# Designs tried in a protein design run: peptides against a protein of PDB entry 3VZA. Part 35

Target 1, 98 residues: chain A of PDB entry 3VZA
Amino acid sequence: RVERLCKSKELFEERLGLEIRRIHNEQLQFIFRHIDHKDPDKPYMFTLSINEQGDYEVTSCTPPLDCISEFQLKVRETNNFSAFIANIRKAFTALSFK
Target 2, 62 residues: chain B of PDB entry 3VZA
Amino acid sequence: AAYVTQLYYKISRIDWDYEVEPARIKGIHYGPDIAQPINMDSSHHSRCFISDYLWSLVPTAW

## One batch from the design tools (peptide; made by RFdiffusion4, then SolubleMPNN)

Design b1_p12_4_s4 (from b1_p12_4, 6 letters changed)
Fold by OpenDDE base, seed 4:
Structure b1_p12_4_s4 (fold): chain B 98 residues (1-98), chain C 62 residues (1-62), chain A 12 residues (1-12)
Amino acid sequence: as target 1 above (98 residues)
Amino acid sequence: as target 2 above (62 residues)
Amino acid sequence: SEDDLFQKLLSL
């Protein structure tokens, strides 16, 4: 089963083009690739933490997204983490065309 | 790895079929209404297309 | 919950 879990992670990373890392100061880093079809390996990333109030907090976003603060508000309101991540990817995708 | 795979599932709602050859992208997407099968030949698509397609399955409605 | 899972990830 351990082997399956490792394989599962690899499949998700490759197929979704999403890598998830734990980084310093109790944060998660989400790294999207496969965004720009002309440069599939170009990373689009953001970092996330849980603040002292227990709320999701975006601590960085590279490249920056105008909508990220709104998304942070939305995920706090709805707790729809799936939509949160999906919308960020959608926003990064839109940005890649500009 | 258990936690991160759980997180991937929470995000994507996809469960992979691990009993197929590597070139076959097979699984199930559990959407809000009905479950939909995923079954595609990766050799027929770019990495970006595959990712875009899979993410298109994930609702963006809050 | 999703928050619980997040916390679990951070606790590793």
Scores: peptide ipSAE 0.249, ipTM 0.942, DockQ to the pose 0.165
Fold by OpenDDE base, seed 5:
Structure b1_p12_4_s4 (fold): chain B 98 residues (1-98), chain C 62 residues (1-62), chain A 12 residues (1-12)
Amino acid sequence: as target 1 above (98 residues)
Amino acid sequence: as target 2 above (62 residues)
Amino acid sequence: SEDDLFQKLLSL
């Protein structure tokens, strides 16, 4: 089972181009790659925490997204974490066309 | 690794087939309506295409 | 819940 879990993580990282890291101050870092077809390894990332009120809070976004605050509001309202992540990736993709 | 893989599933709703050769991207996407199979030859596609395709399976409606 | 899973990840 442990071997399968490790393999699963590797498959998701490669196939989705999404790495998830635990970082300081009780945060998760989401790192998207495979966004820019001209530079597949270029990272697009954001960090997320749960604040004292128990709400999802985006603590950083690189490069910055105009829509990130709205997405934070939407995920708090809907609890649709899947759509939250997918919309961020979509926004990063749009940004890659500059 | 258990929690992170659970998170990947919550995000993507994809379950991989772990018994196929590495070049075969095989699994099932569990959408809101009907589960759909994934079955790709990775050697035929760029990494970006593969990722874009898989993410296209994930609904963006809130 | 999603928050529970998130907290579990952070606790590792």
Scores: peptide ipSAE 0.248, ipTM 0.942, DockQ to the pose 0.164
Fold by OpenDDE base, seed 2:
Structure b1_p12_4_s4 (fold): chain B 98 residues (1-98), chain C 62 residues (1-62), chain A 12 residues (1-12)
Amino acid sequence: as target 1 above (98 residues)
Amino acid sequence: as target 2 above (62 residues)
Amino acid sequence: SEDDLFQKLLSL
């Protein structure tokens, strides 16, 4: 099982181009790659925490996204974490064309 | 690793077939209405295309 | 819940 879990993580990382890391101050870092077809390894990332109120909070976003605060609101309202992550990737993708 | 894989599933709703050769991207996407198979030859596509395609399976409606 | 899973990840 452990071996499969490790393989699973690797498959998701490569196929989705999404790395998830635990970082300092009880945060998760989400690193998207494969966004820019001209530079597939260029990272697009954000960090996430649970604030004192128990709500998802984006603590950083690189490069910045104008829509990130709205997405934070939406995920708090809907608890649709999947859509949250997918919309962020969509926004990063759009940004890569600018 | 168990938690992160759970998170990947929560995000993507994809379950991989772990028994196929590395060049085969095979799995199942569990959408809200129906499960859809994934079956790609990775050698036929760029990494970016593969990722874009897989993410296209994930609904963005809140 | 999503928060539970997230907290589990943070505890690793």
Scores: peptide ipSAE 0.250, ipTM 0.942, DockQ to the pose 0.164
Fold by OpenDDE base, seed 3:
Structure b1_p12_4_s4 (fold): chain B 98 residues (1-98), chain C 62 residues (1-62), chain A 12 residues (1-12)
Amino acid sequence: as target 1 above (98 residues)
Amino acid sequence: as target 2 above (62 residues)
Amino acid sequence: SEDDLFQKLLSL
């Protein structure tokens, strides 16, 4: 099972182009790659925590997204984490076209 | 590792087939009502195309 | 729930 779990993580990372890491101060870092077709390894990333109220809070976003605050509000309202991540990737993709 | 793979499933709703050869991207995407098969030959596509396609399966409606 | 899973990840 441990071997399968390791393989599963690697498949998700490569196929979705999404790496998820635990970082300092009780945060998760989400790193998107495969966004820019001209530079597939260019990272687009944000960090996320749970604040004292128990709400999702975006603590950084690189490059910055104008819509990130609205998405944070929407995920708090709906608790639709899947849509939250997918919309962020969509926004990064739009940004890559300039 | 169990938690991160659970998170990937919560995000993507994809379950991979781990028994196929490495060049085959095979699995199931579980939508709200209908499950859809995934079956791609990775040698025919770029990494970016594959990722874009898989993410296109994930609903963005809140 | 999503929050429960998130909290588990942060606790590792």
Scores: peptide ipSAE 0.240, ipTM 0.942, DockQ to the pose 0.143

Design b1_p12_5_s1 (from b1_p12_5, 6 letters changed)
Fold by OpenDDE base, seed 2:
Structure b1_p12_5_s1 (fold): chain B 98 residues (1-98), chain C 62 residues (1-62), chain A 12 residues (1-12)
Amino acid sequence: as target 1 above (98 residues)
Amino acid sequence: as target 2 above (62 residues)
Amino acid sequence: VIDLLKQILNSP
């Protein structure tokens, strides 16, 4: 099981181009790659925490996204974390074309 | 690692087939309506294409 | 998912 879990994580990281890391101050860092077809290793990332109210809180976003605050609101309203992550990736993808 | 893999599943709704050769991207995507198979040869595609395709399976509707 | 995130953040 342990071996499978490790393999699973690696497969998700490579195939989705999404790395998830725990960083300081009780935050998770989500790192997207494979966004820019001309530079597949270029990272697009945001950090997330659960605030004292128990809500999703984006603590940073690099590069910045105009829509990130709206997405934070939407995920709080819907609890659709999947759509949250997918929409962020979509937004990063749009940035890569600019 | 267990929690992280659970998170990946909750994000993507993909369950990989771990008994296939590394070059074969095989699994099942569990969409809101039906489960659909994933089965592609990674050697035929760029990393970006693969990721884009897999993410295209994930609904963006809130 | 919030509970899962908390578990990740608090995991050893």
Scores: peptide ipSAE 0.765, ipTM 0.963, DockQ to the pose 0.959
Fold by OpenDDE base, seed 4:
Structure b1_p12_5_s1 (fold): chain B 98 residues (1-98), chain C 62 residues (1-62), chain A 12 residues (1-12)
Amino acid sequence: as target 1 above (98 residues)
Amino acid sequence: as target 2 above (62 residues)
Amino acid sequence: VIDLLKQILNSP
């Protein structure tokens, strides 16, 4: 099972171009790659925590997204974390076209 | 890595087929309506195309 | 998903 889990994580990272890391101060870092077709390894990332109220909180976004605050609001309202991540990737994709 | 893989599933709703050759991207996407198979030859596509395609399976409606 | 995130954050 351990081997399968490790393989699963690697497959998701490569195929989705999404890496998930634990970082300092009880945060998760979500790193998107494969966004810019001209530079597939260019990272687009945000960090996320669960605040003291128990709510999703975006603590950073690089590059910045105008829509990130609205997405934080939406995920708090809907608890649709899948749509949250997918919309962020969509926004990063749009940004990559400049 | 159990929790992280669970998170990937919660995000993508994709379950991979781990028994196929490495170049074959095979799995099942469990969408809100019906499950759909994934079956791609990775050698025929760029990494970006593959990722874009897989993410296109994930609904963005809140 | 919040509980899952907490589990990830608090896992050894």
Scores: peptide ipSAE 0.766, ipTM 0.964, DockQ to the pose 0.959
Fold by OpenDDE base, seed 3:
Structure b1_p12_5_s1 (fold): chain B 98 residues (1-98), chain C 62 residues (1-62), chain A 12 residues (1-12)
Amino acid sequence: as target 1 above (98 residues)
Amino acid sequence: as target 2 above (62 residues)
Amino acid sequence: VIDLLKQILNSP
């Protein structure tokens, strides 16, 4: 069972090009790869925490996204975390073409 | 690892088939209304194409 | 998902 869980994580990381890490100060780091077809290993990332009010809070975004504040508002309103992550990836993808 | 894999599922709604050969990307995407099969030969596609395709299955509507 | 995130952050 533990081996299956480890394999599952590896498959998601490679196939989605998304790595999830715990980092300092009670934050999660989301690292997207496979965004730039000319440089598949180039990372696009953001960090996330749950603030004292119990809300999603983006603590950093690299490279920066103009839409990240709006997405934070949307995920707080809808609690649609899947759409939140997918929209961030879409925004990073658009940025890679500019 | 259990919680992280649960998070991946909450994000993507994909369940992988772990019994197939490594070159086969096989699983099920559970959409809001119906489930759709995933079945790709990874040797025929770039890593970026595969990721883009899989993410295209994830709705962006809030 | 918030509860799941908290579980991830608090796991050993």
Scores: peptide ipSAE 0.766, ipTM 0.963, DockQ to the pose 0.932
Fold by OpenDDE base, seed 5:
Structure b1_p12_5_s1 (fold): chain B 98 residues (1-98), chain C 62 residues (1-62), chain A 12 residues (1-12)
Amino acid sequence: as target 1 above (98 residues)
Amino acid sequence: as target 2 above (62 residues)
Amino acid sequence: VIDLLKQILNSP
């Protein structure tokens, strides 16, 4: 089971181009790659925490996204975390065509 | 790793087939309507294309 | 998903 779980994580990381890490101060870092077809390894990332109120809170976004505050509001309202992540990736993709 | 893989599923709604060769991307996407199979040869596509395709399966409607 | 995130953050 442990072996399968490790393999599963690796498959998701490679195929989705999404890495999820625990970082300091009780935060999760979401790192998107495979965004820029000219530079597939270029990272696009944001960090997330659950604040004292129990709400999703984006603590950083690199590169910055104007829409990230709106997405934070939307995910708090809908609790649709899948759409939250997918929309962030879509926004990063659009940004790569600067 | 169990919680992280659960999170990946909550995000993507994809369940991989772990018994196929590495070059075969095989699984099932559980969309809002009916489940759809995933079955592609990774050697025929770029990493970016594969990721873009898989993410295209994930609805962006809130 | 919030509970799952908390589990990830609090896991050893």
Scores: peptide ipSAE 0.765, ipTM 0.963, DockQ to the pose 0.958

Design b1_p12_5_s2 (from b1_p12_5, 6 letters changed)
Fold by OpenDDE base, seed 3:
Structure b1_p12_5_s2 (fold): chain B 98 residues (1-98), chain C 62 residues (1-62), chain A 12 residues (1-12)
Amino acid sequence: as target 1 above (98 residues)
Amino acid sequence: as target 2 above (62 residues)
Amino acid sequence: MIDLLRQILSAP
């Protein structure tokens, strides 16, 4: 079972180009790769925490996204975390063309 | 690892087939109404294309 | 989802 879980994580990381890490101060780091077709290993990332009020809070975004504050509001309203992550990836993709 | 894999599933709604050869990307995407099979030969596509395709399966509507 | 995230953050 443990071996299967490890394999699952590796498959998701490679195929989705998304790595998820625990970092300092009770935060999760989401690292997107495979965004820039000219530089597939270039990372696009953001960090997330659950604040004292129990709400999603984006604590950093690199490179910065103008839409990240709006997405934070949307995920708090809808609790649609899947759409939240997918929209961030779409925004990073759009940024890579500019 | 169990919680992280659960998170990946909650984000992507993809369940992989772990018994196929490494070059075969096979699984099922569970959409809001129907399930769709995934079956790709990774040797025929770039890593970026594969990722873009898989993410295209994930709805962006809030 | 928030509970899952908290579990990830608190896991050893």
Scores: peptide ipSAE 0.766, ipTM 0.963, DockQ to the pose 0.925
Fold by OpenDDE base, seed 4:
Structure b1_p12_5_s2 (fold): chain B 98 residues (1-98), chain C 62 residues (1-62), chain A 12 residues (1-12)
Amino acid sequence: as target 1 above (98 residues)
Amino acid sequence: as target 2 above (62 residues)
Amino acid sequence: MIDLLRQILSAP
């Protein structure tokens, strides 16, 4: 099972171009790659925490997204975390076209 | 890694087939309506195309 | 989902 879990994580990272890391101060870092077709390894990332109220809180976004605050509100309202991540990737993709 | 893989599944709703050759991207996407198979030859596509395609399976409606 | 995220954040 351990080997399968490790393989699963690697497959998701490569195929989705999404890496998930635990970082300092009880935060998760989501790193998107494969966004810019001209530079597939260019990272697009944001960090997330669960605040004391138990709500999703985006603590950073690089590069910045104008829509990130709205997405934070939406995920708090809907609890649709899948759509939250997918919409962020969509926004990063749009940004990559400059 | 169990929790992280669970998170990946909850985000993507994709379950990979781990028994196929490495170059074969095979799995099942469990969408809100019906499950759809994934079956790609990775050698025929760029990494970006593959990722874009897989993410296209994930609904963005809130 | 919140519980899962907390589990990830608290995992050894």
Scores: peptide ipSAE 0.765, ipTM 0.963, DockQ to the pose 0.955
Fold by OpenDDE base, seed 2:
Structure b1_p12_5_s2 (fold): chain B 98 residues (1-98), chain C 62 residues (1-62), chain A 12 residues (1-12)
Amino acid sequence: as target 1 above (98 residues)
Amino acid sequence: as target 2 above (62 residues)
Amino acid sequence: MIDLLRQILSAP
């Protein structure tokens, strides 16, 4: 099971181009790669915490996304975390074309 | 590690086939309506294409 | 989901 879990994580990281890391102050860092086809290793990332109210809170976004605040609101309303992450990736992808 | 893999599943709804060769990207995507197989040869595609394709399976509707 | 995230954040 342990071996499979490790392999699973690696497969997700490589295939989705998404790394998830725990960082300081009880935050999760989501690092997207494979966004820019011309620079597949270029990272696009945001950090997330659960605030004292128990809500999703984006604590940083690099590069910045104009839509990130709206997405934060939407995920709080819908609890659709999958759509939240997918929409962020979509936004980063759009940004890579500029 | 277990929690992180659970998170990946909850995000992507993909369950990988771990018994296949590394070059074979095989699994099942569990969409809202039906489950669909994933089966592609990674040697035929760029990393970006693979990721884009897999993410295209994930609904963006809130 | 939030519980899962909390578990990830608090896990050793």
Scores: peptide ipSAE 0.766, ipTM 0.963, DockQ to the pose 0.951
Fold by OpenDDE base, seed 5:
Structure b1_p12_5_s2 (fold): chain B 98 residues (1-98), chain C 62 residues (1-62), chain A 12 residues (1-12)
Amino acid sequence: as target 1 above (98 residues)
Amino acid sequence: as target 2 above (62 residues)
Amino acid sequence: MIDLLRQILSAP
């Protein structure tokens, strides 16, 4: 089971181009790659925490996204975390065509 | 790892087939309506294309 | 989802 779980994580990381890490101060780091077709390894990332109120809180976004505050509001309202992540990736993709 | 893989599933709604060769991207996407199979040869596509395709399966409607 | 995220953050 452990071996299968490790393989599963690796498959998701490679195929989705999304890495999820625990970092300091009880935060999760979401790292997108495979965004820029000219530079597939270029990372696009944001960090997330659950604040004292129990709400999703984006603590950083690199590169910055104008829409990230709106997405934070939307995910708090809908709890649709899948759409939250997918929309962030879509926004990063659009940004790569600067 | 169990919680992280669970998170990946909740994000993507993809369940991989773990018994196929590494070059075969095979699984099932569980969309809001009906499940759809995923079955592609990774050697025929770039990493970016594969990721873009898989993410295209994920609805962005809130 | 919040509970899952908390579990990830609290996991050893």
Scores: peptide ipSAE 0.766, ipTM 0.963, DockQ to the pose 0.950

Design b1_p12_5_s3 (from b1_p12_5, 6 letters changed)
Fold by OpenDDE base, seed 1:
Structure b1_p12_5_s3 (fold): chain B 98 residues (1-98), chain C 62 residues (1-62), chain A 12 residues (1-12)
Amino acid sequence: as target 1 above (98 residues)
Amino acid sequence: as target 2 above (62 residues)
Amino acid sequence: VVELLRQILNAP
């Protein structure tokens, strides 16, 4: 089972171009790659925590996104975490075209 | 690892077929409508195309 | 998903 779980994570990381890491201060780091077709390994990332109220809180975003605050509001309202992540990737993709 | 893979599923709604050869990207996407199969030959596509395609399956409507 | 995230954050 452990072997299958490890393979599963690797498949998701490669195929979605999304790495999820636990970092300091009880945060998760989401690292997107495969965004820029001219530079597939270029990372686009944000960090996320759960605040004292139990709400999603974006603690950093690199490169910065003007829409990230709105997305944080939307995910708190809808609890649609899937759409939250997908919209962030969409925004990073748009940003890669400058 | 179990929780992380669960998170990937919660995000993508994709379940992979783990018994196929590495070059075959096979699975099922469980969207709001009827589940759809995924079946790609990775040798025919770039990594960016594959990722873009898979993410296109994920609804962005809140 | 909040509970799942907490599980990830609290995992050893």
Scores: peptide ipSAE 0.771, ipTM 0.963, DockQ to the pose 0.959
Fold by OpenDDE base, seed 4:
Structure b1_p12_5_s3 (fold): chain B 98 residues (1-98), chain C 62 residues (1-62), chain A 12 residues (1-12)
Amino acid sequence: as target 1 above (98 residues)
Amino acid sequence: as target 2 above (62 residues)
Amino acid sequence: VVELLRQILNAP
């Protein structure tokens, strides 16, 4: 049901604090919120594409993460996309504490 | 929207219960070992706490 | 998940 799918998306966005958007140049934007408890609406985001070889490619990260290149390597090696996203959120969380 | 919801499931392994009142966060997390129920009263927690808790269910091991 | 991402990217 279309209505259920819409509700599902909204529930995930609110409860996980993760929005997924299709943006220009065949990219997906992942926007994390609810990271900073002092500023729950502050966005932490990265963009992702699939290159010609079929590999995950991070095209931007805001704020920047030192570990993002390593995570890109790991997800290419393991294909564990869940861990990829979870680790990025963990890194953003750590960054929010400065 | 079906593909996006599928992606959310692939990321979180959470399946929501859509038949409960809006304030109830109820579902099932399908982890690598055993499925675990989720059942929270959102009125008792901050949005950040809820998100942190749900993400804590997602393994970070590669 | 690559194929799923392709589906999202190529969806009308």
Scores: peptide ipSAE 0.771, ipTM 0.964, DockQ to the pose 0.960
Fold by OpenDDE base, seed 3:
Structure b1_p12_5_s3 (fold): chain B 98 residues (1-98), chain C 62 residues (1-62), chain A 12 residues (1-12)
Amino acid sequence: as target 1 above (98 residues)
Amino acid sequence: as target 2 above (62 residues)
Amino acid sequence: VVELLRQILNAP
């Protein structure tokens, strides 16, 4: 089972181009790759924590997204975490086209 | 590892077929209404195309 | 998903 879980993680990372890391100060780092077709390994990332109220809180975004604050509001209202991540990737994709 | 894989599923709603050859990307996407199969040959596509395609399966409606 | 995230953050 452990081997299956390890393989599962690797498949998701490669196929979705999304890596998830636990970093300092009780945060998760979401790293998107395969965004820029001219530079597939270029990372687009944001960090996320859960504040004292239990709400999703974006703590950083690189490169910055004008829409990230709106998305944070939306995910708090809807609790649709899937749409939250997908919309961020969509925004990064749009940004890669300049 | 179990929690991280659960998170990937909560995000993508994809369940992979782990028994196929590495070059075959096979699985099931569980959408809101009907489950749809995923079955593609990775050797015929770029990594970016594959990722874009898979993410296109994930609804962006809040 | 909040509880799942907490589980990830609190894992060894």
Scores: peptide ipSAE 0.770, ipTM 0.964, DockQ to the pose 0.956
Fold by OpenDDE base, seed 5:
Structure b1_p12_5_s3 (fold): chain B 98 residues (1-98), chain C 62 residues (1-62), chain A 12 residues (1-12)
Amino acid sequence: as target 1 above (98 residues)
Amino acid sequence: as target 2 above (62 residues)
Amino acid sequence: VVELLRQILNAP
């Protein structure tokens, strides 16, 4: 089972181009790659925590996204975390075209 | 890595077939309507294309 | 998903 879980994580990381890491101060870092077709390894990332109220809180976004605050509001309202992540990736993709 | 893999599923709604060769991207996407199979030859596509395709399966409607 | 995130953050 452990081997399968490790393989599963690796498959998701490679195929989705999304790495999820636990970092300092009780935060998760979401790192998107495979965004820029001219530079597939270029990372697009944001960090996320759960605040004292139990709400999603974006603590950083690199590169910055104008829409990230709105997405934070939307995910708090809908609890649709899937759409939250997908929309962030979509926004990063749009940004990659500058 | 159990919780992380669960999170990946919550995000993508994809369940991989772990018994196929590495070059075969095979699984099932469980969308809001009908589950759809995934079956790609990774050697025929770029990493970016594969990722873009898989993410295209994930609804962005809130 | 909030609880799942907490589980990830609290994991050893």
Scores: peptide ipSAE 0.770, ipTM 0.964, DockQ to the pose 0.956

